# Peptides against a protein of PDB entry 1Y0J, part 26

Target 1, 39 residues: chain A of PDB entry 1Y0J
Amino acid sequence: EARECVNCGATATPLWRRDRTGHYLCNACGLYHKMNGQN

## One batch from the design tools (peptide; aimed at target 1 R3 N7 Y32)

Design b2_p27_8_s4 (made by RFdiffusion4, then SolubleMPNN; from b2_p27_8, 10 letters changed)
Fold by OpenDDE base, seed 3:
Structure b2_p27_8_s4 (fold): chain B 39 residues (1-39), chain A 27 residues (1-27)
Amino acid sequence: as target 1 above (39 residues)
Amino acid sequence: REAAAREARDRLLAELGAREQEPRPPE
């Protein structure tokens, strides 16, 4: 088993992030979320 | 000791590089 980004399903990333509800996002998806307030 | 230092360095570099990654839109 492996951790997955809740948006794109990626299992590897330079930095794991979380959305405002605590779900894991890869760095790329998390950056978008932070910049736009959505994902 | 040296191994731990190398690992810490690599983590820092990864975190710094993460700030430069292109954001990915939701799918």
Scores: peptide ipSAE 0.438, ipTM 0.802, DockQ to the pose 0.042
OpenDDE base, seeds 1, 2, 4, 5: peptide ipSAE 0.428, 0.424, 0.417, 0.433; ipTM 0.798, 0.797, 0.793, 0.801

## One batch from the design tools (peptide; aimed at target 1 Y32)

Design b2_p28_1 (made by RFdiffusion4; failed a check: a stray cysteine)
Pose (drawn by RFdiffusion4):
Structure b2_p28_1 (pose): chain A 39 residues (1-39), chain P 28 residues (1-28)
Amino acid sequence: as target 1 above (39 residues)
Amino acid sequence: ATPLWRRDRTGHYLCNACGLYHKMNGQN
């Protein structure tokens, strides 16, 4: 609905986080790219 | 390929991304 997640596809996220590369991630897959540090 | 696994309070085993989501969200 809102956007297409690249890791899970869950559009029922409370908020969306954009990665530095410009991708659109959720609160779960987006947090992983932050906490993991790597890609 | 998750660096580590997290066990939920319900006993389920979650990855480092989905498991941390349940901790951060506070709900299920």

Design b2_p28_1_s1 (made by RFdiffusion4, then SolubleMPNN; from b2_p28_1, 15 letters changed; failed a check: too like the target's own chain)
Amino acid sequence: SSPYLITLENGEVLDNASGLYHKMNGTY

Design b2_p28_1_s2 (made by RFdiffusion4, then SolubleMPNN; from b2_p28_1, 15 letters changed; failed a check: too like the target's own chain)
Amino acid sequence: KSPYLITLPDGRVLDNAQGLYHKMNGDD

Design b2_p28_1_s3 (made by RFdiffusion4, then SolubleMPNN; from b2_p28_1, 15 letters changed; failed a check: too like the target's own chain)
Amino acid sequence: GSPYLITLEDGRVLDNAHGLYHKMNGKK

Design b2_p28_1_s4 (made by RFdiffusion4, then SolubleMPNN; from b2_p28_1, 15 letters changed; failed a check: too like the target's own chain)
Amino acid sequence: KSPYLITLPDGRVLSNAEGLYHKMNGSD

Design b2_p28_2 (made by RFdiffusion4)
Pose (drawn by RFdiffusion4):
Structure b2_p28_2 (pose): chain A 39 residues (1-39), chain P 28 residues (1-28)
Amino acid sequence: as target 1 above (39 residues)
Amino acid sequence: TTELTTLTTELETLISELKNTMVETLLS
């Protein structure tokens, strides 16, 4: 609905986080890219 | 260096498990 997640596809996220590369990630897959540090 | 690599791998596993738990909550 809102956007297409590149890791899970869950559009029922409370909020969306954009990665530095410009991708759209959810509160889960987006948090991973922050906490992991790497890609 | 071996001890540091082991700890980094354990941390990365924990972060991946947290992500999967969050994804399962979203798909509930």

Design b2_p28_2_s1 (made by RFdiffusion4, then SolubleMPNN; from b2_p28_2, 22 letters changed)
Fold by OpenDDE base, seed 2:
Structure b2_p28_2_s1 (fold): chain B 39 residues (1-39), chain A 28 residues (1-28)
Amino acid sequence: as target 1 above (39 residues)
Amino acid sequence: EEEEREEEEKRLEEIKALREEMVKKLKE
């Protein structure tokens, strides 16, 4: 696969997260969005 | 929000490959 974080473009992360629309976020961006209410 | 480990990604890729192989065999 060629999965990448829609926020930062990272292609590898210890834990992938997915938003409500199914777009992938790396762990860091997923947590950041959660803290700032963007998920 | 859904969470997924890299190990699960590898597992899904394996399943996908097996499915494609089975589809090819069924068409032969």
Scores: peptide ipSAE 0.032, ipTM 0.377, DockQ to the pose 0.019
OpenDDE base, seeds 1, 3, 4, 5: peptide ipSAE 0.027, 0.028, 0.025, 0.025; ipTM 0.363, 0.364, 0.353, 0.355

Design b2_p28_2_s2 (made by RFdiffusion4, then SolubleMPNN; from b2_p28_2, 20 letters changed)
Fold by OpenDDE base, seed 5:
Structure b2_p28_2_s2 (fold): chain B 39 residues (1-39), chain A 28 residues (1-28)
Amino acid sequence: as target 1 above (39 residues)
Amino acid sequence: EEEERRERERREEEIREEMERMVEELKK
């Protein structure tokens, strides 16, 4: 399977994260949302 | 509402592009 970040569409990341709804986020987007709240 | 929607979409696109750049760096 080709996992994809629901925010930026990245298919590769040092660390996959998940948002509050369970969607996959790349590390960068996950940290961004955690710090600033969901986009 | 439409103007607000368009503005939101522009902001979201800007954030997305920024994140893509960050991802590129993190992949290195």
Scores: peptide ipSAE 0.029, ipTM 0.436, DockQ to the pose 0.295
OpenDDE base, seeds 1, 2, 3, 4: peptide ipSAE 0.022, 0.026, 0.026, 0.028; ipTM 0.408, 0.451, 0.448, 0.452; seed 1 fails the geometry check

Design b2_p28_2_s3 (made by RFdiffusion4, then SolubleMPNN; from b2_p28_2, 23 letters changed)
Fold by OpenDDE base, seed 3:
Structure b2_p28_2_s3 (fold): chain B 39 residues (1-39), chain A 28 residues (1-28)
Amino acid sequence: as target 1 above (39 residues)
Amino acid sequence: SEEEREREEKRREEIEKKMKELVEELKK
């Protein structure tokens, strides 16, 4: 059982982020969502 | 379907890759 990015499924990242609903995102996907709005 | 899930996973992984490349380019 490991944490996964809800967008890409990554299990490792230098910085875990969360979306507005509390779902975990890897750093890259978190930045992607920030730049493109709630995708 | 399993096939659709596989296609979506690939797309998401490509997005992550490009995002990482963008971040590297922006580093100073």
Scores: peptide ipSAE 0.018, ipTM 0.361, DockQ to the pose 0.116
OpenDDE base, seeds 1, 2, 4, 5: peptide ipSAE 0.017, 0.018, 0.017, 0.017; ipTM 0.380, 0.374, 0.350, 0.384

Design b2_p28_2_s4 (made by RFdiffusion4, then SolubleMPNN; from b2_p28_2, 21 letters changed)
Fold by OpenDDE base, seed 1:
Structure b2_p28_2_s4 (fold): chain B 39 residues (1-39), chain A 28 residues (1-28)
Amino acid sequence: as target 1 above (39 residues)
Amino acid sequence: DAERAAREAEERERIREEMERMVAELKA
């Protein structure tokens, strides 16, 4: 399946992360969320 | 709901813009 970051739309990342609701985030966006609180 | 979805979409956009600025700074 085609996976993409729900934040920036990236389809490729060194590490897929997930937000508090289970949505997929690329590594960069996931780290940003962690640094700035729950998103 | 639609209202929550809209707020979350706007928040994601703000985050995306911030990330893009950080990346641009690294490339400059």
Scores: peptide ipSAE 0.034, ipTM 0.469, DockQ to the pose 0.137
OpenDDE base, seeds 2, 3, 4, 5: peptide ipSAE 0.033, 0.030, 0.032, 0.035; ipTM 0.471, 0.467, 0.471, 0.487; seed 5 fails the geometry check

Design b2_p28_3 (made by RFdiffusion4; failed a check: a stray cysteine)
Pose (drawn by RFdiffusion4):
Structure b2_p28_3 (pose): chain A 39 residues (1-39), chain P 28 residues (1-28)
Amino acid sequence: as target 1 above (39 residues)
Amino acid sequence: ATPLWRRDRTGHYLCNACGLYHKMNGQN
């Protein structure tokens, strides 16, 4: 609905986080790209 | 590059972050 997640596809996320590369990630797959540090 | 993979109740394979999200959120 809001956007297409590249890791899970869950659009029922409370908020969306954009990665530095410009991708759209959720609160779960987006947090992973932050906490993991790597890609 | 996820340290491990989690299997959901539906049989899907999820990473350690999106899989934990479906556990913590409780919903789909």

Design b2_p28_3_s1 (made by RFdiffusion4, then SolubleMPNN; from b2_p28_3, 17 letters changed; failed a check: too like the target's own chain)
Amino acid sequence: SSPYLITLPDGRVLDNASGLYHIMSGST

Design b2_p28_3_s2 (made by RFdiffusion4, then SolubleMPNN; from b2_p28_3, 17 letters changed; failed a check: too like the target's own chain)
Amino acid sequence: SSPYLITLPDGRVLNNASGLYHLMSGSD

Design b2_p28_3_s3 (made by RFdiffusion4, then SolubleMPNN; from b2_p28_3, 17 letters changed; failed a check: too like the target's own chain)
Amino acid sequence: SSPYLITLEDGRVLDNASGLYHIMSGTR

Design b2_p28_3_s4 (made by RFdiffusion4, then SolubleMPNN; from b2_p28_3, 17 letters changed; failed a check: too like the target's own chain)
Amino acid sequence: SSPYLITLPDGRVLDNASGLYHIMSGSD

Design b2_p28_4 (made by RFdiffusion4)
Pose (drawn by RFdiffusion4):
Structure b2_p28_4 (pose): chain A 39 residues (1-39), chain P 28 residues (1-28)
Amino acid sequence: as target 1 above (39 residues)
Amino acid sequence: EEEYEEELEELEEEIEELQEEKEELEEE
């Protein structure tokens, strides 16, 4: 609905986080890219 | 630091489960 997640596809996320590369990630897959540090 | 590593491992495992579920749905 809101956007297409590149890791899970869950659009029922409370908020969306954009990665530095410009991708759109959720609160779960988006947190991973922050906490992991790597890609 | 230990709590942070544990939270990161749990998050990775949840993401892998969700990817497996999505692949199963695509195969159906």

Design b2_p28_4_s1 (made by RFdiffusion4, then SolubleMPNN; from b2_p28_4, 16 letters changed)
Fold by OpenDDE base, seed 5:
Structure b2_p28_4_s1 (fold): chain B 39 residues (1-39), chain A 28 residues (1-28)
Amino acid sequence: as target 1 above (39 residues)
Amino acid sequence: KEKEKKELEELEKKIEEAKKKREEELKK
């Protein structure tokens, strides 16, 4: 069992983030979603 | 989009490199 970004599938990141629904996002995707709101 | 994500990652990498360099130079 390894955590993965629900957006890009990355399994490693300097910082795990979560979207509004609690799904895990890598740092990059998390910041991306934060900047753009939805995706 | 993946393209924007990649650009963001590149920028973050550059920021980290700059921070590391700053830290090194501040040691003197």
Scores: peptide ipSAE 0.030, ipTM 0.442, DockQ to the pose 0.036
OpenDDE base, seeds 1, 2, 3, 4: peptide ipSAE 0.028, 0.028, 0.026, 0.029; ipTM 0.310, 0.348, 0.337, 0.325

Design b2_p28_4_s2 (made by RFdiffusion4, then SolubleMPNN; from b2_p28_4, 14 letters changed)
Fold by OpenDDE base, seed 4:
Formats: sequence, structure tokens, C-alpha cells
Structure b2_p28_4_s2 (fold): chain B 39 residues (1-39), chain A 28 residues (1-28)
Amino acid sequence: as target 1 above (39 residues)
Amino acid sequence: SEEEEKQLKELEEELKKKQEERKKEEAE
């Protein structure tokens, strides 16, 4: 269809996020990475 | 019918626009 989370491969999420390198993350993975200083 | 098909196409177009807007709503 289109976009996928680069971390878990999810194709659907309430809110799309982006890591520091500009790759797409689902909301869950984005929040996890943000909390742990990852991305 | 032809009229129903036109209405369906309009609804699909509106749905597509809304979905595109949702995908643009990025954060992080």
C-alpha cells in the first residue's frame, strides 16, 4: 500500500513518526525510540 | 447505475484525500 515502520514493519498506526535519519516509525516504535534516545 | 458509480467515485476520492492527510500527520 505505501509506508512501513522501519523497526517493526507495521503498515498501519494511529500516528506516523520519523526517526533522526528521517525513516518512518509507527507511533509505538517512535515513542519507544524517543524514550530510549534511539533512532 | 451510472449515477451510483459516479457517487462511489466521489466518495472514494474524498476518502483518498483524507487518508493522504492522515499519512502526512507525522511527528517525533
Scores: peptide ipSAE 0.063, ipTM 0.457, DockQ to the pose 0.018
OpenDDE base, seeds 1, 2, 3, 5: peptide ipSAE 0.057, 0.038, 0.047, 0.051; ipTM 0.462, 0.412, 0.446, 0.462; seed 2 fails the geometry check

Design b2_p28_4_s3 (made by RFdiffusion4, then SolubleMPNN; from b2_p28_4, 15 letters changed)
Fold by OpenDDE base, seed 1:
Structure b2_p28_4_s3 (fold): chain B 39 residues (1-39), chain A 28 residues (1-28)
Amino acid sequence: as target 1 above (39 residues)
Amino acid sequence: SEKEKEELEELEKKIEEAKKKREEELLK
């Protein structure tokens, strides 16, 4: 149904991001995984 | 009913498996 972050389940964020496989991440989770080399 | 309990248990199992698969993809 509605878009949600695959990491935390959030349905609202200032900026939607995607991992290397195309899954949606909220801004916070996307940045977190990028910093840790997971995205 | 007992039938409804079994159905709910199966659905919960499927939900957990789906969440696990998404986590694996994210952590690649």
Scores: peptide ipSAE 0.044, ipTM 0.423, DockQ to the pose 0.026
OpenDDE base, seeds 2, 3, 4, 5: peptide ipSAE 0.043, 0.036, 0.031, 0.039; ipTM 0.431, 0.408, 0.397, 0.426; seed 3 fails the geometry check

Design b2_p28_4_s4 (made by RFdiffusion4, then SolubleMPNN; from b2_p28_4, 12 letters changed)
Fold by OpenDDE base, seed 4:
Structure b2_p28_4_s4 (fold): chain B 39 residues (1-39), chain A 28 residues (1-28)
Amino acid sequence: as target 1 above (39 residues)
Amino acid sequence: EEEEKKKLEELEEEIKKRREERELLEKL
């Protein structure tokens, strides 16, 4: 088993993040969602 | 906020590259 970003499917990232529902996001996707949600 | 827009575009490019890399690996 391997953790995957629910947005892009990446299995490696310098920093794992989570969305408000608890799903794992890579650093890039986590920041992307944060910026788009507050755009 | 032009700086935030630029940062967003950079993140979008990174996400695109990661998706392409994943798809390539899945075909191997």
Scores: peptide ipSAE 0.022, ipTM 0.428, DockQ to the pose 0.675
OpenDDE base, seeds 1, 2, 3, 5: peptide ipSAE 0.018, 0.021, 0.022, 0.018; ipTM 0.351, 0.421, 0.432, 0.355

Design b2_p28_5 (made by RFdiffusion4)
Pose (drawn by RFdiffusion4):
Structure b2_p28_5 (pose): chain A 39 residues (1-39), chain P 28 residues (1-28)
Amino acid sequence: as target 1 above (39 residues)
Amino acid sequence: AALAAAHAALAAAQAALLAAFTALGLAE
């Protein structure tokens, strides 16, 4: 609905986080790219 | 050889973490 997640596809996220590369990630897959540090 | 094994173990750990975060995204 809101956007297409690149890791899970869950559009029922409370919020969306954009990665530095410009991708759209959820509160789960987006948090991973932050906490993991790497890609 | 030891360095290659360490890199493989690290990549496996990161894949497991990505799977966990994917499961959390599907639970929302």

Design b2_p28_5_s1 (made by RFdiffusion4, then SolubleMPNN; from b2_p28_5, 24 letters changed)
Fold by OpenDDE base, seed 5:
Structure b2_p28_5_s1 (fold): chain B 39 residues (1-39), chain A 28 residues (1-28)
Amino acid sequence: as target 1 above (39 residues)
Amino acid sequence: SKEEEERKKKEEERQKLLEEYKEKGLSL
């Protein structure tokens, strides 16, 4: 029931991010994907 | 159990999404 990062499974983060399709990423994974372009 | 079944289902969905992320660049 708790929100999870679709990449790493984290359930807590200082900032939730979302991809263009609306899936949730933790801040770290979101920034990583933004910088590198893909998982 | 129902809990195990639901956990497996969620993990399968996560893996499917991860494949999508690997195939295309993400735009946040």
Scores: peptide ipSAE 0.083, ipTM 0.546, DockQ to the pose 0.034
OpenDDE base, seeds 1, 2, 3, 4: peptide ipSAE 0.071, 0.041, 0.068, 0.040; ipTM 0.521, 0.430, 0.512, 0.399

Design b2_p28_5_s2 (made by RFdiffusion4, then SolubleMPNN; from b2_p28_5, 24 letters changed)
Fold by OpenDDE base, seed 2:
Structure b2_p28_5_s2 (fold): chain B 39 residues (1-39), chain A 28 residues (1-28)
Amino acid sequence: as target 1 above (39 residues)
Amino acid sequence: SEEEERRKKEEKERQEKLEKYKKLGLSL
């Protein structure tokens, strides 16, 4: 399976982000959740 | 349809991944 954002399922992003356990987030979801402190 | 069932399966799997992430209580 291809890499996907665990939050939105996106498979393409200009920048992949990760949590401390290695779950992948797209750039948009990573920034959104960082700013709001919520998943 | 097969396409609808595939999309529903993919959405379920995505939600399960998200719930695992939430259960860990991790911050970004």
Scores: peptide ipSAE 0.107, ipTM 0.604, DockQ to the pose 0.035
OpenDDE base, seeds 1, 3, 4, 5: peptide ipSAE 0.093, 0.098, 0.093, 0.104; ipTM 0.585, 0.597, 0.598, 0.616

Design b2_p28_5_s3 (made by RFdiffusion4, then SolubleMPNN; from b2_p28_5, 23 letters changed)
Fold by OpenDDE base, seed 4:
Structure b2_p28_5_s3 (fold): chain B 39 residues (1-39), chain A 28 residues (1-28)
Amino acid sequence: as target 1 above (39 residues)
Amino acid sequence: EEEEEKRKKEEEEREKQLEKYKELGLAL
């Protein structure tokens, strides 16, 4: 199965990130989550 | 062996870099 961003469902991103709980985020959602501490 | 020592040192440096990536939330 393809990896998906837990926030937006994206399956492709220039950089995969993980949130503090270890869930995969696309780069955009990961940056957003990091900036706001939440999705 | 000097080569083995160098390899171990490079591995330690690599692990340190990986830890930094984890702090940045990067998935490698």
Scores: peptide ipSAE 0.113, ipTM 0.586, DockQ to the pose 0.019
OpenDDE base, seeds 1, 2, 3, 5: peptide ipSAE 0.078, 0.097, 0.111, 0.097; ipTM 0.514, 0.557, 0.576, 0.554

Design b2_p28_5_s4 (made by RFdiffusion4, then SolubleMPNN; from b2_p28_5, 23 letters changed)
Fold by OpenDDE base, seed 5:
Structure b2_p28_5_s4 (fold): chain B 39 residues (1-39), chain A 28 residues (1-28)
Amino acid sequence: as target 1 above (39 residues)
Amino acid sequence: DEAEEEERRKREEREKELEKYKELGLAM
Protein backbone atom coordinates (compact mmCIF):
# COMPACT_ATOMS: atom_id res chain seq x y z
CA GLU B 1 0.00 0.00 0.00
CA ALA B 2 1.05 3.58 -0.68
CA ARG B 3 0.13 6.66 1.34
CA GLU B 4 -1.61 9.38 -0.65
CA CYS B 5 -2.21 13.10 -0.20
CA VAL B 6 -5.96 13.54 0.31
CA ASN B 7 -5.80 16.79 -1.68
CA CYS B 8 -3.68 16.02 -4.78
CA GLY B 9 -3.17 12.25 -4.63
CA ALA B 10 0.62 12.49 -4.48
CA THR B 11 2.33 9.38 -3.10
CA ALA B 12 5.75 10.96 -2.57
CA THR B 13 6.72 14.11 -0.66
CA PRO B 14 9.70 15.44 1.33
CA LEU B 15 7.46 15.64 4.40
CA TRP B 16 4.01 14.29 5.20
CA ARG B 17 1.57 16.52 7.07
CA ARG B 18 -1.84 15.91 8.65
CA ASP B 19 -5.07 17.87 8.62
CA ARG B 20 -7.20 18.34 11.76
CA THR B 21 -8.93 14.99 11.16
CA GLY B 22 -5.65 13.11 10.80
CA HIS B 23 -5.75 12.66 7.02
CA TYR B 24 -2.43 12.93 5.19
CA LEU B 25 -1.34 15.88 3.05
CA CYS B 26 1.87 16.21 1.06
CA ASN B 27 4.14 19.04 2.22
CA ALA B 28 3.12 21.31 -0.67
CA CYS B 29 -0.63 20.95 -0.09
CA GLY B 30 -0.21 21.26 3.66
CA LEU B 31 1.71 24.52 3.34
CA TYR B 32 -0.66 25.85 0.67
CA HIS B 33 -3.71 25.25 2.86
CA LYS B 34 -1.98 26.69 5.91
CA MET B 35 -1.07 29.89 4.04
CA ASN B 36 -4.63 30.26 2.75
CA GLY B 37 -6.30 29.49 6.09
CA GLN B 38 -7.60 26.10 4.93
CA ASN B 39 -7.17 22.46 5.89
CA ASP A 1 -2.79 8.00 44.27
CA GLU A 2 0.68 7.27 42.93
CA ALA A 3 -0.56 5.15 40.03
CA GLU A 4 -2.98 7.83 38.80
CA GLU A 5 -0.28 10.51 39.07
CA GLU A 6 2.17 8.42 37.04
CA GLU A 7 -0.46 7.78 34.34
CA ARG A 8 -1.24 11.53 34.24
CA ARG A 9 2.46 12.36 33.87
CA LYS A 10 2.87 9.85 31.02
CA ARG A 11 -0.25 11.22 29.29
CA GLU A 12 1.05 14.80 29.44
CA GLU A 13 4.38 13.63 28.00
CA ARG A 14 2.64 11.85 25.11
CA GLU A 15 0.54 14.96 24.41
CA LYS A 16 3.71 17.08 24.09
CA GLU A 17 5.28 14.56 21.71
CA LEU A 18 2.11 14.63 19.60
CA GLU A 19 2.18 18.43 19.11
CA LYS A 20 3.85 17.88 15.72
CA TYR A 21 0.70 16.04 14.59
CA LYS A 22 -1.52 19.08 15.18
CA GLU A 23 -3.42 20.69 12.31
CA LEU A 24 -1.22 20.65 9.18
CA GLY A 25 1.72 19.55 11.34
CA LEU A 26 4.39 16.92 10.81
CA ALA A 27 3.49 13.30 10.13
CA MET A 28 5.49 10.16 9.47
Scores: peptide ipSAE 0.067, ipTM 0.473, DockQ to the pose 0.022
OpenDDE base, seeds 1, 2, 3, 4: peptide ipSAE 0.059, 0.066, 0.061, 0.062; ipTM 0.462, 0.470, 0.468, 0.467

Design b2_p28_6 (made by RFdiffusion4)
Pose (drawn by RFdiffusion4):
Structure b2_p28_6 (pose): chain A 39 residues (1-39), chain P 28 residues (1-28)
Amino acid sequence: as target 1 above (39 residues)
Amino acid sequence: EEEEEEEEEEEEEELYEEGKENYEKEHE
């Protein structure tokens, strides 16, 4: 609905986070790219 | 305040583990 997640596809996320590369990630897959540090 | 901070850290860790599992499934 809102956007297409590139790791899970869950559009029922409370908020969306954009990665530095410009991708759209959710609160879960988006948090992983922050906490993991790597890609 | 300390209990609320600990609960936020636990929620963030759970979301991290879900994001890691999803990444591994997408990599497979």

Design b2_p28_6_s1 (made by RFdiffusion4, then SolubleMPNN; from b2_p28_6, 16 letters changed)
Fold by OpenDDE base, seed 1:
Structure b2_p28_6_s1 (fold): chain B 39 residues (1-39), chain A 28 residues (1-28)
Amino acid sequence: as target 1 above (39 residues)
Amino acid sequence: REEEERRRREELEELFRRGEEAYRRRLA
């Protein structure tokens, strides 16, 4: 039962992030979402 | 303009993805 990024499926990242709905994102996807508002 | 913004977003996505992939490769 490993946590995974809801966007890319990654299971390892330097920093787990969360979107506004509480979904977990890897650092890269979290930054992407933050910068662009969506994937 | 929209095309440029799209390309810019794609470039950011690529940069972030490359970083994460490199990190994961180092862990593997």
Scores: peptide ipSAE 0.063, ipTM 0.542, DockQ to the pose 0.069
OpenDDE base, seeds 2, 3, 4, 5: peptide ipSAE 0.054, 0.055, 0.061, 0.050; ipTM 0.504, 0.529, 0.525, 0.502

Design b2_p28_6_s2 (made by RFdiffusion4, then SolubleMPNN; from b2_p28_6, 19 letters changed)
Fold by OpenDDE base, seed 2:
Structure b2_p28_6_s2 (fold): chain B 39 residues (1-39), chain A 28 residues (1-28)
Amino acid sequence: as target 1 above (39 residues)
Amino acid sequence: AAAEEAARRAREEELFARGKAAAEARAA
């Protein structure tokens, strides 16, 4: 299987990010999460 | 605050569950 962003389901991104619990987010969602502490 | 931290973790766990459910749905 392919890695997926837990927020939007994207399977491709310029940079994979992770939240504090280790869940994967695409770059866009990760930046949003970092700014707001939520998705 | 402990409550705020717990809420943050809960939101992240919800996202994980959503992602997992989505992956399982795609596999079906």
Scores: peptide ipSAE 0.065, ipTM 0.522, DockQ to the pose 0.045
OpenDDE base, seeds 1, 3, 4, 5: peptide ipSAE 0.059, 0.053, 0.047, 0.064; ipTM 0.487, 0.471, 0.449, 0.515

Design b2_p28_6_s3 (made by RFdiffusion4, then SolubleMPNN; from b2_p28_6, 20 letters changed)
Fold by OpenDDE base, seed 2:
Structure b2_p28_6_s3 (fold): chain B 39 residues (1-39), chain A 28 residues (1-28)
Amino acid sequence: as target 1 above (39 residues)
Amino acid sequence: EEAAREAEEARRRALFERGRAAAAARAA
């Protein structure tokens, strides 16, 4: 199967992250989310 | 390319901000 970042749609990333509600984020979006609060 | 990287970062930020605005709207 394929996974995609719920924010930017990326399908490849060095590290998959998850937001507080369990949605998958690419590493970059996950870090941005952590820095700026909720997506 | 730097321009391409900046465009990607801008897109990522815009999507994040849109999501943040949507979350705020749901709370209103």
Scores: peptide ipSAE 0.133, ipTM 0.621, DockQ to the pose 0.090
OpenDDE base, seeds 1, 3, 4, 5: peptide ipSAE 0.094, 0.109, 0.078, 0.110; ipTM 0.600, 0.616, 0.583, 0.619; seed 3 fails the geometry check

Design b2_p28_6_s4 (made by RFdiffusion4, then SolubleMPNN; from b2_p28_6, 18 letters changed)
Fold by OpenDDE base, seed 5:
Structure b2_p28_6_s4 (fold): chain B 39 residues (1-39), chain A 28 residues (1-28)
Amino acid sequence: as target 1 above (39 residues)
Amino acid sequence: REEEEKRRREELERLFRRGEEAARAREA
């Protein structure tokens, strides 16, 4: 199996992240959503 | 600090855009 970023579909990243609902995000998308998401 | 925040946001937006473009390139 291969993990995928739920936002962009990337399958490779230096660091896997997760959003507040538990979805996997690549490093770039995780940081993007953290920066622009609601607190 | 506001300008630093703006710079960081723009950097993340560029990373996000490149990631999506790369994903589309792999898929299509």
Scores: peptide ipSAE 0.072, ipTM 0.564, DockQ to the pose 0.164
OpenDDE base, seeds 1, 2, 3, 4: peptide ipSAE 0.086, 0.072, 0.066, 0.072; ipTM 0.579, 0.569, 0.563, 0.565; seed 1 fails the geometry check

Design b2_p28_7 (made by RFdiffusion4)
Pose (drawn by RFdiffusion4):
Structure b2_p28_7 (pose): chain A 39 residues (1-39), chain P 28 residues (1-28)
Amino acid sequence: as target 1 above (39 residues)
Amino acid sequence: EEEEEEEEKELLEELIEEIKEEHEEREE
């Protein structure tokens, strides 16, 4: 609905986070790219 | 549709918990 997640596809996320590269990630897959540090 | 939204929310909660556990293990 809102956007297409690149890791899970869950559009029922409370909020969306954009990565530094410009991608759109959810609260889960987006948090991973922050906490992991790497890609 | 509602059941699919609920399954997506459960999946997101589970992924967030796993990511937090893996982060705590790396800190230890």

Design b2_p28_7_s1 (made by RFdiffusion4, then SolubleMPNN; from b2_p28_7, 17 letters changed)
Fold by OpenDDE base, seed 2:
Structure b2_p28_7_s1 (fold): chain B 39 residues (1-39), chain A 28 residues (1-28)
Amino acid sequence: as target 1 above (39 residues)
Amino acid sequence: AAARAEEERRLLRERIEQLLAEKRKKEE
């Protein structure tokens, strides 16, 4: 499938994460959200 | 904040590329 990060649109990442709504985030965006509480 | 996350990823990619280049130079 063509999974993509809901924040930046990346389609590949070493580690997929999820936001609180269940949408997929790439590793970088997931970590950014975790640290800053924003996207 | 998507741009900030993309920038963080870019910086990591650049650092990896630098380290790989250094390794190649040491092997030559």
Scores: peptide ipSAE 0.061, ipTM 0.463, DockQ to the pose 0.048
OpenDDE base, seeds 1, 3, 4, 5: peptide ipSAE 0.058, 0.054, 0.053, 0.057; ipTM 0.464, 0.445, 0.457, 0.447

Design b2_p28_7_s2 (made by RFdiffusion4, then SolubleMPNN; from b2_p28_7, 16 letters changed)
Fold by OpenDDE base, seed 4:
Structure b2_p28_7_s2 (fold): chain B 39 residues (1-39), chain A 28 residues (1-28)
Amino acid sequence: as target 1 above (39 residues)
Amino acid sequence: SKKKLEEERKLLEEEIKRLLEEEKKRKE
């Protein structure tokens, strides 16, 4: 099975990131969450 | 310096939004 971004479903990304709860995010979604999040 | 940082942040946010849209459009 392939890893998928929990936000957009992408299975390929130049850099896998994870949110504070441990869920995987693609690079783009990870950066988006970081910029718009309040964590 | 604050103005430069804010301008850079704005540009980066817009780029992130574009990348996010591309990621969502990608079909696999």
Scores: peptide ipSAE 0.028, ipTM 0.432, DockQ to the pose 0.077
OpenDDE base, seeds 1, 2, 3, 5: peptide ipSAE 0.024, 0.026, 0.021, 0.020; ipTM 0.432, 0.430, 0.404, 0.389

Design b2_p28_7_s3 (made by RFdiffusion4, then SolubleMPNN; from b2_p28_7, 15 letters changed)
Fold by OpenDDE base, seed 3:
Order: structure tokens, then sequence, then C-alpha cells
Structure b2_p28_7_s3 (fold): chain B 39 residues (1-39), chain A 28 residues (1-28)
């Protein structure tokens, strides 16, 4: 199974991140959440 | 991957602009 970003659905990223509940985020979405709080 | 890199750079550039603006105001 391919890992997917729970925010944008991306399957590839320079760095996988995780949200507070452990769900995977691509690097871009992870940074977006930190800078803007959430979405 | 390239698209994600572009999005990441855009976010960083926006943050840099915000920080610079804050310091410019303090020096006025």
Amino acid sequence: as target 1 above (39 residues)
Amino acid sequence: MEEQRRKEQELIEERIKEILEEYKKKLE
C-alpha cells in the first residue's frame, strides 16, 4: 500500500511528517499546518 | 515531488516577508 498525505493526497514528498493524531502529511502540508495553525 | 518542493518554498518565502516587515516597522 502507498502512503498518502491525509491533507492533499500526495504519495511522494521530500519528508513525511505526522499530525498530532499520528496521520501522515507531506512536508508541504506539514509546514502549512505549523505556519497557519490548521486547515 | 517537485510540486511539493515548490509549495514548500512559497510558504518559506511568505514567512520571510512577514518577518522583514515586522522589523522594518520597528526601525521607523
Scores: peptide ipSAE 0.030, ipTM 0.429, DockQ to the pose 0.110
OpenDDE base, seeds 1, 2, 4, 5: peptide ipSAE 0.028, 0.030, 0.022, 0.028; ipTM 0.410, 0.425, 0.380, 0.436

